# Peptides against a protein of PDB entry 3H8D: the designs that were tried, part 156

Target 1, 122 residues: chain A of PDB entry 3H8D
Amino acid sequence: DMKRQQRFFRIPFIRPADQYKDPQNKKKGWWYAHFDGPWIARQMELHPDKPPILLVAGKDDMEMCELNLEETGLTRKRGAEILPRQFEEIWERCGGIQYLQSAIESRQARPTYATAMLQNLL

## One batch from the design tools (peptide; made by RFdiffusion4, then SolubleMPNN)

Design b2_p23_6_s3 (from b2_p23_6, 8 letters changed)
Fold by OpenDDE base, seed 2:
Structure b2_p23_6_s3 (fold): chain B 122 residues (1-122), chain C 122 residues (1-122), chain A 23 residues (1-23)
Amino acid sequence: as target 1 above (122 residues)
Amino acid sequence: as target 1 above (122 residues)
Amino acid sequence: GEFTPEFEAWLASKGMVPVPAPP
């Protein structure tokens, strides 16, 4: 239902191999998530040394967060929640519109707020 | 090197649980950081309903900001940067001198501008 | 409030370790 709350989150991360390196040598990535209600609708990963990863529900379920929002603790983590536009701007820049559109067209995308919004835009 | 730029920042934070409460019920905390060059040297958190948290590099690395200054975006956030004294005044009031001194004495503190200055003072 | 152990474990399984950041 489109009445579900849409919430967006971002967290910086490092690779496990970098955990015990000097801060100078810890390359940071960014993990983004869009939750449509309790479940993730879109996920995006910006890695320091590889292309961005875009993921959409239905198509990429196996690579996306399988925990519901409450189970993640994201809502309780200071600084993790971001504005919708903070997500969308990066999403768009990374080709998310085309990616999601393709997933819809191929009937791989699970209906979410994101799919609905995109379909309304097109 | 002590020639590195020392920069200080302060940002308010709201408890995640209070994010969607009426403004009247949003208790603000304050997050402080001292960056010695690109990396954090000291961090401090003032909470509305619990004791202040003091953190120093080397000792408290796992709890401190692991983003370099540029990655934090703090330098681009209006109103975030504060004067050194604005940090130090709170730091001192919260017992930061003793905390850092103890960290130095226990050999837990990583050498920073802050450790150097304190050692010069003692 | 912090990430749950489950979420951290999930992140780890994906090769990601969250790091502290400003609020």
Scores: peptide ipSAE 0.571, ipTM 0.795, DockQ to the pose 0.414
Fold by OpenDDE base, seed 4:
Structure b2_p23_6_s3 (fold): chain B 122 residues (1-122), chain C 122 residues (1-122), chain A 23 residues (1-23)
Amino acid sequence: as target 1 above (122 residues)
Amino acid sequence: as target 1 above (122 residues)
Amino acid sequence: GEFTPEFEAWLASKGMVPVPAPP
């Protein structure tokens, strides 16, 4: 299980309402994903006009990407894949460690590579 | 308007399919961008296995980088910034002058430093 | 390469439209 490949992705996005505006009037956000094998383990959204959204598998499944990695096409999109640290740095800044820890403690988190790693650290 | 800083960038890219192959089997492409101030004016892609892609603002907005220069992080990426001539040389070789000219004549080009310069030459 | 229509649809349902970026 822990042998699954950990892959991380980031894509910029705009709001639907902005898609036909001039570039300067399009506020950009960033969508982040951590896939533990084929399935998402963590998701993070940096929106231009609201607080970051942190999501962990098990707890936030309804708000997280339901497609497996292959079904997303992320692996085929140049520039989408990022290094683990590029994800983790933002995750940490957004309070992701605490968020995941809380999800584990409340027994809401589905076991993933991320939960395992955190449990090994604490 | 024409006082905006003109900045040029080049970054290599590898096809997603080649990402995990041996180095000798990774065919590199090159992505080029001309930013007229904060926004992209021209984009160019050199692919190892298909014709170059030329894009000009206004005409090809949907295919061009929609991030402003700061959002791209290109200014912070070591070795990404290039001299104007390093862009223009490739642009010319790929038929960029003709491409931009055609875009201007068809009234598809958004006015940029690039369009202005070309109009001054012709 | 590009995203699948399914993924784009999912993003849209979440209020996100992906935009082109440097590789």
Scores: peptide ipSAE 0.571, ipTM 0.794, DockQ to the pose 0.417
Fold by OpenDDE base, seed 1:
Structure b2_p23_6_s3 (fold): chain B 122 residues (1-122), chain C 122 residues (1-122), chain A 23 residues (1-23)
Amino acid sequence: as target 1 above (122 residues)
Amino acid sequence: as target 1 above (122 residues)
Amino acid sequence: GEFTPEFEAWLASKGMVPVPAPP
């Protein structure tokens, strides 16, 4: 259902091992999420010391947030929500279009708002 | 090192619950930060419906911004940077001197420009 | 407002600890 609300979130994170270090020794990563209604459609992770991680629903369910949006508390976290373009810009730079396309073609992707938009574009 | 650049920022925030309400129903708060070099030294929050929040490095690390200044994007946000006095005036009104002093006396405060200035003053 | 304990636990299980940021 294309009528579902699309919401995007970004949060900075550190590694557990850095949790009690001085701030200068805490290397930051960024966790991104696209929720299609209550459930995640795409997830993206920028890590300080490894390549970006792209994940799409259906293909990468075991690595993606399994909590519904309300169960995360993301909507209650000040500064966590971002604009669609803020997500898409990074997604595109990381090769997300190709990643999602490949997932669709291999029949691994679960239908989401993201898959629908891509299929309309291609 | 007292030679580090001291920079101060102020940004408005709205409660997540009010994010999609009409403008008249969006009660605005203010988030203040003092950065001693790349890392935050003091943080302050003015809320529309609760007492001000004062935070100092060392004591309140878990509640304070853990991003370095560049990571925050504050330096690129138009209108975010304020003068030192614009921060200090509010800090003083909110009891920040006493709060920081107490943190120093209890050995909870991390040494910063702010602690150095206060120790010089008292 | 804060993340739920469940979400923080999930993040931790994935090797991520959220940190405070400006609003």
Scores: peptide ipSAE 0.571, ipTM 0.795, DockQ to the pose 0.405
Fold by OpenDDE base, seed 5:
Structure b2_p23_6_s3 (fold): chain B 122 residues (1-122), chain C 122 residues (1-122), chain A 23 residues (1-23)
Amino acid sequence: as target 1 above (122 residues)
Amino acid sequence: as target 1 above (122 residues)
Amino acid sequence: GEFTPEFEAWLASKGMVPVPAPP
């Protein structure tokens, strides 16, 4: 329920093809996750060479992290956890509100903290 | 070249396991970085419960910060930037000179401002 | 203090390799 802890994470990444290049030649992306309790509710990816990717639970399950929070190790990675607002600011910039709203309206979104908050906002 | 700006940073960190403990139960470590221009040249970590970690570019690339200086946001973090000597004093105490020297001699160190300075010193 | 092998494998399957960053 709404008592579940909401936790947010961000990790920088590179493409596999860049793994063994000099650091200056590795193009960085950013992977974001919102976990509603143990399971991901929203995922967001900023890639260096393509548009942002927004994903919401229920609609995009096959593209989202299937591991529970403990199975990821995100909570054990220094610097990975971010503040809620750090996630939301990027989410909003990328059109996440509209994306989630559409998923709710189409009944594709699984109920999460995120869907509840948006429905309370609208 | 040697015209690149040398900038030094220090930020505290807590162990992930201590994140939600009372402040008095959060053991702090310190993360240090020397940037030679946009890229890290040396990294140093002081941990509360284990020996210091020293890292030099070229040798330890996979363990060092792979973000360029701008990507790190360190320049925008209040209190993060430190004086060169504040870095060097800790570096020296932790055996950094010997560590870097060994990396140079083994040809593992990438040429940086740090390698140049040490080679001039010796 | 690291990601699990499972998570890294998942990231890799999605074309992402995590890199070190400041804490």
Scores: peptide ipSAE 0.570, ipTM 0.794, DockQ to the pose 0.420

Design b2_p23_6_s4 (from b2_p23_6, 9 letters changed)
Fold by OpenDDE base, seed 4:
Structure b2_p23_6_s4 (fold): chain B 122 residues (1-122), chain C 122 residues (1-122), chain A 23 residues (1-23)
Amino acid sequence: as target 1 above (122 residues)
Amino acid sequence: as target 1 above (122 residues)
Amino acid sequence: GEFTPAFEEWLRSKGMVPVPAPP
């Protein structure tokens, strides 16, 4: 569990409707991912016009990236990988701790590095 | 047009394959950007093992940074901002003048400070 | 480097189109 490599990624995105607009009319969002080994443990989305989306493995699998890390190509995309703190800071701001805690308590969260860390902290 | 702030940036990048190698085995590339106001006008990449990449707005939009300057965080990254001449010198060495000129002549270049300057020069 | 086509497709299916950014 704790021995798996924890890797974090962030990529900017736009809405499909904005693809062919002038840059100034393309509102940017940010997609974040925490991979616990090959599989995603947490996902987070910052959208320009709706509340942040928080997703945790087990509970939100249907909305989370289903590709393993290698299948995403994220490790090969320059600038995509971020520091753990860069993820955690936003995660915390968005209420991620509480969200994950609730998922654990409701028995919806799949055990991950993230769940383990939270359980060790609380 | 000419009243927008022109800002230039340079950041190093390493190849994904070299990411976890010893420093001596990490060949660095350099990513350059010219922002004409909030939006990128020119982008340039120096690679350790392939030819330089030159990109100009309008022609190469799909390959260029689509984040506005503020979104990039470049202005907040210490050491990233460079002098205009530091960009232009490399741009010229890499054939940027000819590249941009060709893009203008082919009607592919989006009007920018860079296009205006070149058109005034030639 | 770049994303895999599968990942880009997944992103698009979720209403997200990745855009280029600085390294």
Scores: peptide ipSAE 0.563, ipTM 0.789, DockQ to the pose 0.411
Fold by OpenDDE base, seed 5:
Structure b2_p23_6_s4 (fold): chain B 122 residues (1-122), chain C 122 residues (1-122), chain A 23 residues (1-23)
Amino acid sequence: as target 1 above (122 residues)
Amino acid sequence: as target 1 above (122 residues)
Amino acid sequence: GEFTPAFEEWLRSKGMVPVPAPP
């Protein structure tokens, strides 16, 4: 059912090791999520000192947020929600289209709004 | 080094619960920040339905913006930057002088332009 | 009004500690 609301979120984070350092000594990363209804469809992590991590539902479930959207509290965190394009721009830059496509082709991807959109785009 | 540029910003925010309501039903708050160079020195939050929140560096680091100024994107957001007096007026009204003074006296405040100015004022 | 403890714990378990940002 593609009537599910598509919502996107981004939060900055630091490494646990930097938690008690001065702000200027805390390297920041960014966590991104696309929720297709209550469940995550795509996840990205931009780390300060390693390559981006791309994750898609079905293939990467063990590494993706297992909480439903309500259980995260993301909708109640000011500034966390972002526009679809803000997610997609980064997704594309990081090779997300190819990543998701490969997951679809290998039948590793769970059907989501994202898989449907990509399949329509191709 | 008090040669650092002092910059002030204000942005409105709405409660997450009101995000999807009609415009007239969205109660707005205001988020204020004073950056001493790249890092935040003071932060204020004016809420529509609760007391103002005052925060000072050192004491309230865990609640204050931990992004440096560039990371926030505030400098690129039209209308976000305000004059020093526009910040200070609200700061004073909310009891900021006393709040910062207490933080200094308790040695909770990190030295900033704000702490220096207050100490000079007293 | 913010992240749930469960989500915070999940993030930490993945090596990420969320930090405050402008709204």
Scores: peptide ipSAE 0.562, ipTM 0.789, DockQ to the pose 0.411
Fold by OpenDDE base, seed 3:
Structure b2_p23_6_s4 (fold): chain B 122 residues (1-122), chain C 122 residues (1-122), chain A 23 residues (1-23)
Amino acid sequence: as target 1 above (122 residues)
Amino acid sequence: as target 1 above (122 residues)
Amino acid sequence: GEFTPAFEEWLRSKGMVPVPAPP
């Protein structure tokens, strides 16, 4: 059902090794999530010291959040929810369109709102 | 170096539970921050339904914003930056002077522009 | 509001420790 609510979230993180350092020595990363209804459709990680990680449902399930949206508590975290465009802008910049397209073509992607939108665009 | 730029910011926040309610049912809180150079020195939260929260660097690090000023994006958010007095006026009204003084006396406060100014005043 | 303990644990298991940010 394409009427499922599409919600996007972003949270900053640090590495465990930096947890007890001074704030100035804590390199920040960003974790992004796109939820298609209760389940994650896309995940994206911006790390301070390695290339962005792009993940799509079906292909990368083992590396993606296994909790449904309610189980994460993201909806109850102030500042965590972002606009769709705030997610998509970074997604596109990181090559997400090509990544998802490739996953669709290889039949690795699980059908989601994201796959549907991309297929409508192509 | 007390020549670091002191910058103050204020942004409204809505409780996650009210995010999708009609505007009339969205109670607004206010989030305040004082940055001493790139790092936060004081944080203050005005809630619609509970007492103000006062936070000072060193004492309340685990509850305060851990992003440096640039990482927050506050400098790029229209209308977020406020005058020093706009912060201090609310800070004083909420008992911030006593709170910071207590943190200094207990040796919990990290030295900042705020601690220095208060010590000069006392 | 805050993250659930389960989500916090999941993030940590993936090598990520969430930090406070502006709302």
Scores: peptide ipSAE 0.560, ipTM 0.787, DockQ to the pose 0.422
Fold by OpenDDE base, seed 2:
Structure b2_p23_6_s4 (fold): chain B 122 residues (1-122), chain C 122 residues (1-122), chain A 23 residues (1-23)
Amino acid sequence: as target 1 above (122 residues)
Amino acid sequence: as target 1 above (122 residues)
Amino acid sequence: GEFTPAFEEWLRSKGMVPVPAPP
């Protein structure tokens, strides 16, 4: 149902190994999520020392957040929610369109708002 | 090194629960930060319905911003940066001097520009 | 409000520890 609320979130993170170091020695990454209703549709990770990770529902379920939106607490975390464009801008820069397209073509992607939008664009 | 640039910032925040309410139903709080060079020295939060929160480096690290100044994007956010006195005035009004003093006495405070200034005042 | 313990645990299981940021 395309009537589901689309919500986007971003949080900074560090590696567990850096947890007790001085702030200056903690390399930051960024975790992004697109929730199509209560369930994640896309996930994206910007790591400090490796290539971006793009994940789409259906294909990458085992690596994506398994909690529903309410179970995450993201909606209750100040500063976590971002605008759709803030997500899409990074997604596109990281090759997300091609990644999702490939997942659709290979029949690995679960139908989501994201798949529907992409299919409308192509 | 007391030669580090001291920069101060203020941004409004709304409670996540109020994010999608009508503007008149969104109670705003204020988030303040003092950066001693690239790293935060003091943080302060004014809430609409609870007491102010005062935080000092060393003592309250786990509750304070762990991003360096550049990572926060605050320097690029229009209207976020404030004058030192704009921070200090609120800090003092909220009991910040006593709070920081106590943190110093308990040996919880990390040495910062703020601790140095306070120690010079007393 | 903050992240749930379950979410933090999930993040850590994936090698990510969330850190505080400005609102």
Scores: peptide ipSAE 0.563, ipTM 0.789, DockQ to the pose 0.413

Design b2_p23_7_s1 (from b2_p23_7, 10 letters changed)
Fold by OpenDDE base, seed 4:
Structure b2_p23_7_s1 (fold): chain B 122 residues (1-122), chain C 122 residues (1-122), chain A 23 residues (1-23)
Amino acid sequence: as target 1 above (122 residues)
Amino acid sequence: as target 1 above (122 residues)
Amino acid sequence: SEADKRLQEYLAQWEKELEEQEK
């Protein structure tokens, strides 16, 4: 039995307010996603001038990508896919472990690979 | 049920004959590995001056890494881990699909994620 | 969803930047 593939993606973005500024004045953010099979498990957004946003499936569904992995087109975007550690390192730095843990404890998290991994560690 | 993690690695190597040459005269090869969970499924070696070497579990066990993934230390080597596509692209270019297919047909291949994937495609 | 739209917008922006860099 083959387990669901865990895939991670990152894309840059420029804030709407900076879109028409000179390149030197365009501050980039980063959008991250973890897909557990076809469905998103975690999402994260790094902004240049505000706190990071952490989102987990179940708890934050309305704020997260609802497209399945294939629908996003991320798999077809060169340079979008990243290694698990490239996601996890940032996730950890942003307090993602605690965020997910809290979501599990409050019974808000949908079971995913991420929840399972955390439960294995705790 | 969580499926075995598929992890891919690449490290450079310098030919023994070039070890004591000036850096400009050291031709680098590349060693690739695909691990299906803790155990290697595929190995590939690119050489600067000879044909690539393709190896699959079951058929080529004696020529492949015998260490489990943790024992290799690859997970702890910075820059060693690569994306699946970074492995697969080279694998395909080297004729890896045909090589693995032949190993399956001859009943020499040990069942792995790689064999399963190929069977899904054929 | 709005989240989906944002993703698509980000992708579109990035693609434009990549195209410009390739020129």
Scores: peptide ipSAE 0.289, ipTM 0.604, DockQ to the pose 0.750; fails the geometry check
Fold by OpenDDE base, seed 3:
Parts: sequence; C-alpha cells; structure tokens
Structure b2_p23_7_s1 (fold): chain B 122 residues (1-122), chain C 122 residues (1-122), chain A 23 residues (1-23)
Amino acid sequence: as target 1 above (122 residues)
Amino acid sequence: as target 1 above (122 residues)
Amino acid sequence: SEADKRLQEYLAQWEKELEEQEK
C-alpha cells in the first residue's frame, strides 16, 4: 500500500577477521536495507573483497534480516537512515534491478513497494 | 507516475529585516520544498514570527518556486536535501493535510504525487 | 537468525567507532 513509509538505512561494518588489526588494515563494508513499512523489502551488502550480496523479500527471506524495523533499532541510530536515492544508486550499480526482475518473473519475490515500483518502470 | 523521483529539500533563511543585525538578533526561518520529479508539488515556509505558509501545486503556482528542480540548484546544495519524513512531519504539524485536501475538493490542486498519496490515505 | 546477528554485530561495531570519534 502506498500509505506505507519507505525508509532506507546504511551501516558500515568491519569483517570479523579485520576487527583486531591496525586501523589501516581494516577494510570497511556496507550493509543496506530498504523497509517497506515495518518489513524489509530489500537488503544489500557491499564487501571490500567479494561480490555484492543482493537480497529481496520472498526469495531470500532466510538470508535477510528477520526483525521488523522497530526491532532493528536502526531508526534510533544517528546517521543510519539514508535517502532513497542513496540506496537506489548502489542497488542499480550492483545489478539489483535485474535481480529483482528475475525474482518477480520466477514468482519468488514477495510483493513489496520495490516490486510494484519496478513493474511500473518496465 | 510512480516512476518519478520524490525529493525533498530544506534551506534556512533570514528575514530581510534581520540580515544586518547581530547574530543573536537574526531570527531564522525555513523554506521547504517537495519535488515530484522535476516539478514542485508542495512548498512550505516556517517563519519565526508569523504563521506557516503552505502552498500546493495548481492552487498556489504564482506564489511557489517557478524553477524546475535542476534550475533551483538545490540538488547541488550540500545539506539541502532531506528525508521524506522530515518534510511530512512538519507538513502535518502545519495543517498541510487539510490544506491539500481542501485544494483537491475545490478543484484547485494540480494532480501530483502528493494529491494521489493523500487520496490513498483517505 | 544469522542475518540478525550480523546486523547486531555491525551496529555494535559502528557505535564503538562513533564513540571513539567523539573522544
């Protein structure tokens, strides 16, 4: 439903193997999430030394964050919330459009704001 | 169309009468804009010593920003872009829902993302 | 879930970094 608030978040992370290294040797990754109302619709992880991970609701539920938005605490983390464009630009670059499209076509994607928006674009 | 990017902006302003006063005597206002794609859909002005000004496309075109989004340069102003929620929270507080609703009912509002969204909420 | 654990770990790491920057 168009009434649902679309909210986007990003947090940095250091991979476990680098946590105790010197600062110059800590390679930073980025965790992204799109919430369609209280529920996650898309998730994305940028890693310093491996391919991006793209996840869409319905298809990848077992690998995605299962907490609702409030349970994550993301709304209470200063600087975590990002603009829609800040998510979408990275999503596009990582092949998210094709990934989501394929999930829709294979009937694996759960209907979300993201699926509806993509279908409107096509 | 749902394909259009919804973008929101906020910039501070100092009223002309206070421009040359000491910093402590400069009362700050806030200018807000919602762009539905390239075109402004809603505008709002918070003043330190007078009621908020609410403006909606179609009804208030002569009082609203006439420049398209790119012409405004807002996308190139660091810190000007805000989250949708940051706009909507102020819009609600200022009576924007009722203002837009009245403009729709009187056939003064131009169809925008904002008008469609409101009609979905009602 | 493992996904939830990762998120929590990332948040914890980030908060620690932010605290260090504030010093």
Scores: peptide ipSAE 0.291, ipTM 0.638, DockQ to the pose 0.702
Fold by OpenDDE base, seed 5:
Structure b2_p23_7_s1 (fold): chain B 122 residues (1-122), chain C 122 residues (1-122), chain A 23 residues (1-23)
Amino acid sequence: as target 1 above (122 residues)
Amino acid sequence: as target 1 above (122 residues)
Amino acid sequence: SEADKRLQEYLAQWEKELEEQEK
């Protein structure tokens, strides 16, 4: 079995309320995803006006993308794929380590590459 | 043991003969590297005036970067790190698959993530 | 899912913005 590839993506979004505003008045958010093989392991959303949203597989499945990576079309979107560190830097800044750790400790996190890496750090 | 991270880098180079030419007369080459953990696994050089150079660990150690990843400073060079596909696309276009395959078959290639992946493809 | 829909919406929005920037 091939090792699952870890792939990371980021896309901007504009809030529905800002959709028809002038560009200067459109506040962008950022949608992030970590895919552990075909399935999302972590998701994160940066908003211009509220705290970041952190989501981890197992715990937050209902709020996360359920499409496999190919179904998302992210791999076909130029500029969407980002480096692991580009995800991790934001993840860490947003408290993702603690969030995932808590999910592991509460047995809510599905085992992923992310959970495995975190367990290696602790 | 943590899985070794696969990291890819690209930096431009200018031929020594063009070093003091006007920018428009400087033909850029591109230096690519794949690091399997701390050690280089593959290296590739695109030249403006000659065929690409392909190098694989084990076979071409003397022609490849001998520095570990941290020693190279590539991780600290903004814009140097690239996506895996950005390396692989060029690698494939340059005949890297066949080159690495030949190195494996001749038992010249050091086992790396690259050799393992290729063996999974064949 | 709603999450999937949001992703698709974001992708669609971004595509439109890119097209506008290229004009």
Scores: peptide ipSAE 0.290, ipTM 0.620, DockQ to the pose 0.727; fails the geometry check
Fold by OpenDDE base, seed 2:
Structure b2_p23_7_s1 (fold): chain B 122 residues (1-122), chain C 122 residues (1-122), chain A 23 residues (1-23)
Amino acid sequence: as target 1 above (122 residues)
Amino acid sequence: as target 1 above (122 residues)
Amino acid sequence: SEADKRLQEYLAQWEKELEEQEK
């Protein structure tokens, strides 16, 4: 839906096990989200010591943020919002296109801006 | 066209008359551009001493950047790319919605992502 | 949800880090 604003966010995180370690021993992960209007369409987590986690609306709802964009507070966090390409570059590198395509083919994906864009690329 | 990437850019400019003045006397303007894929869709100039200039594809082609996005080098200029909202907020504040709408109604506007989005808002 | 809780925890961690950097 062309009416919905597409917004992307990124925040760093420290693993729970590293929270109380010295700064030099705190390896950062990165949490990414794509919001299609008020609702999350894609989520991605980069970890320093395990494979990336990719999540898409419809398929992975139970593992994804259920807050609407305003409820997250991300729009009020300086430095959290990123350019679309900053999300997509990492998404692509992590195999997100294939992941989302598989979710569409299995009829697990909820229609979003992301699914529409992918279908336009095919 | 959902296939085209929408990208936005902002760069400062110094008035020609101020080029050789001391830094404290150089009043900056701002140049903004919206690219719908490779081609510019909207351009905007903020001036410290005169009203903003708004330009839309089709109507104002002769006053707008004629280079495709790659030719501009903007994608390679660190800090030039901005979020869509950073463009739109200023665009709206400067009366860009009314300007583009008028261009559509007069059949002067070339169809772009910007025209499509505006028509979806109406 | 657990996912929401994680986000809030991450935001809180980041906010704390930013505050420490600004001091």
Scores: peptide ipSAE 0.288, ipTM 0.635, DockQ to the pose 0.672

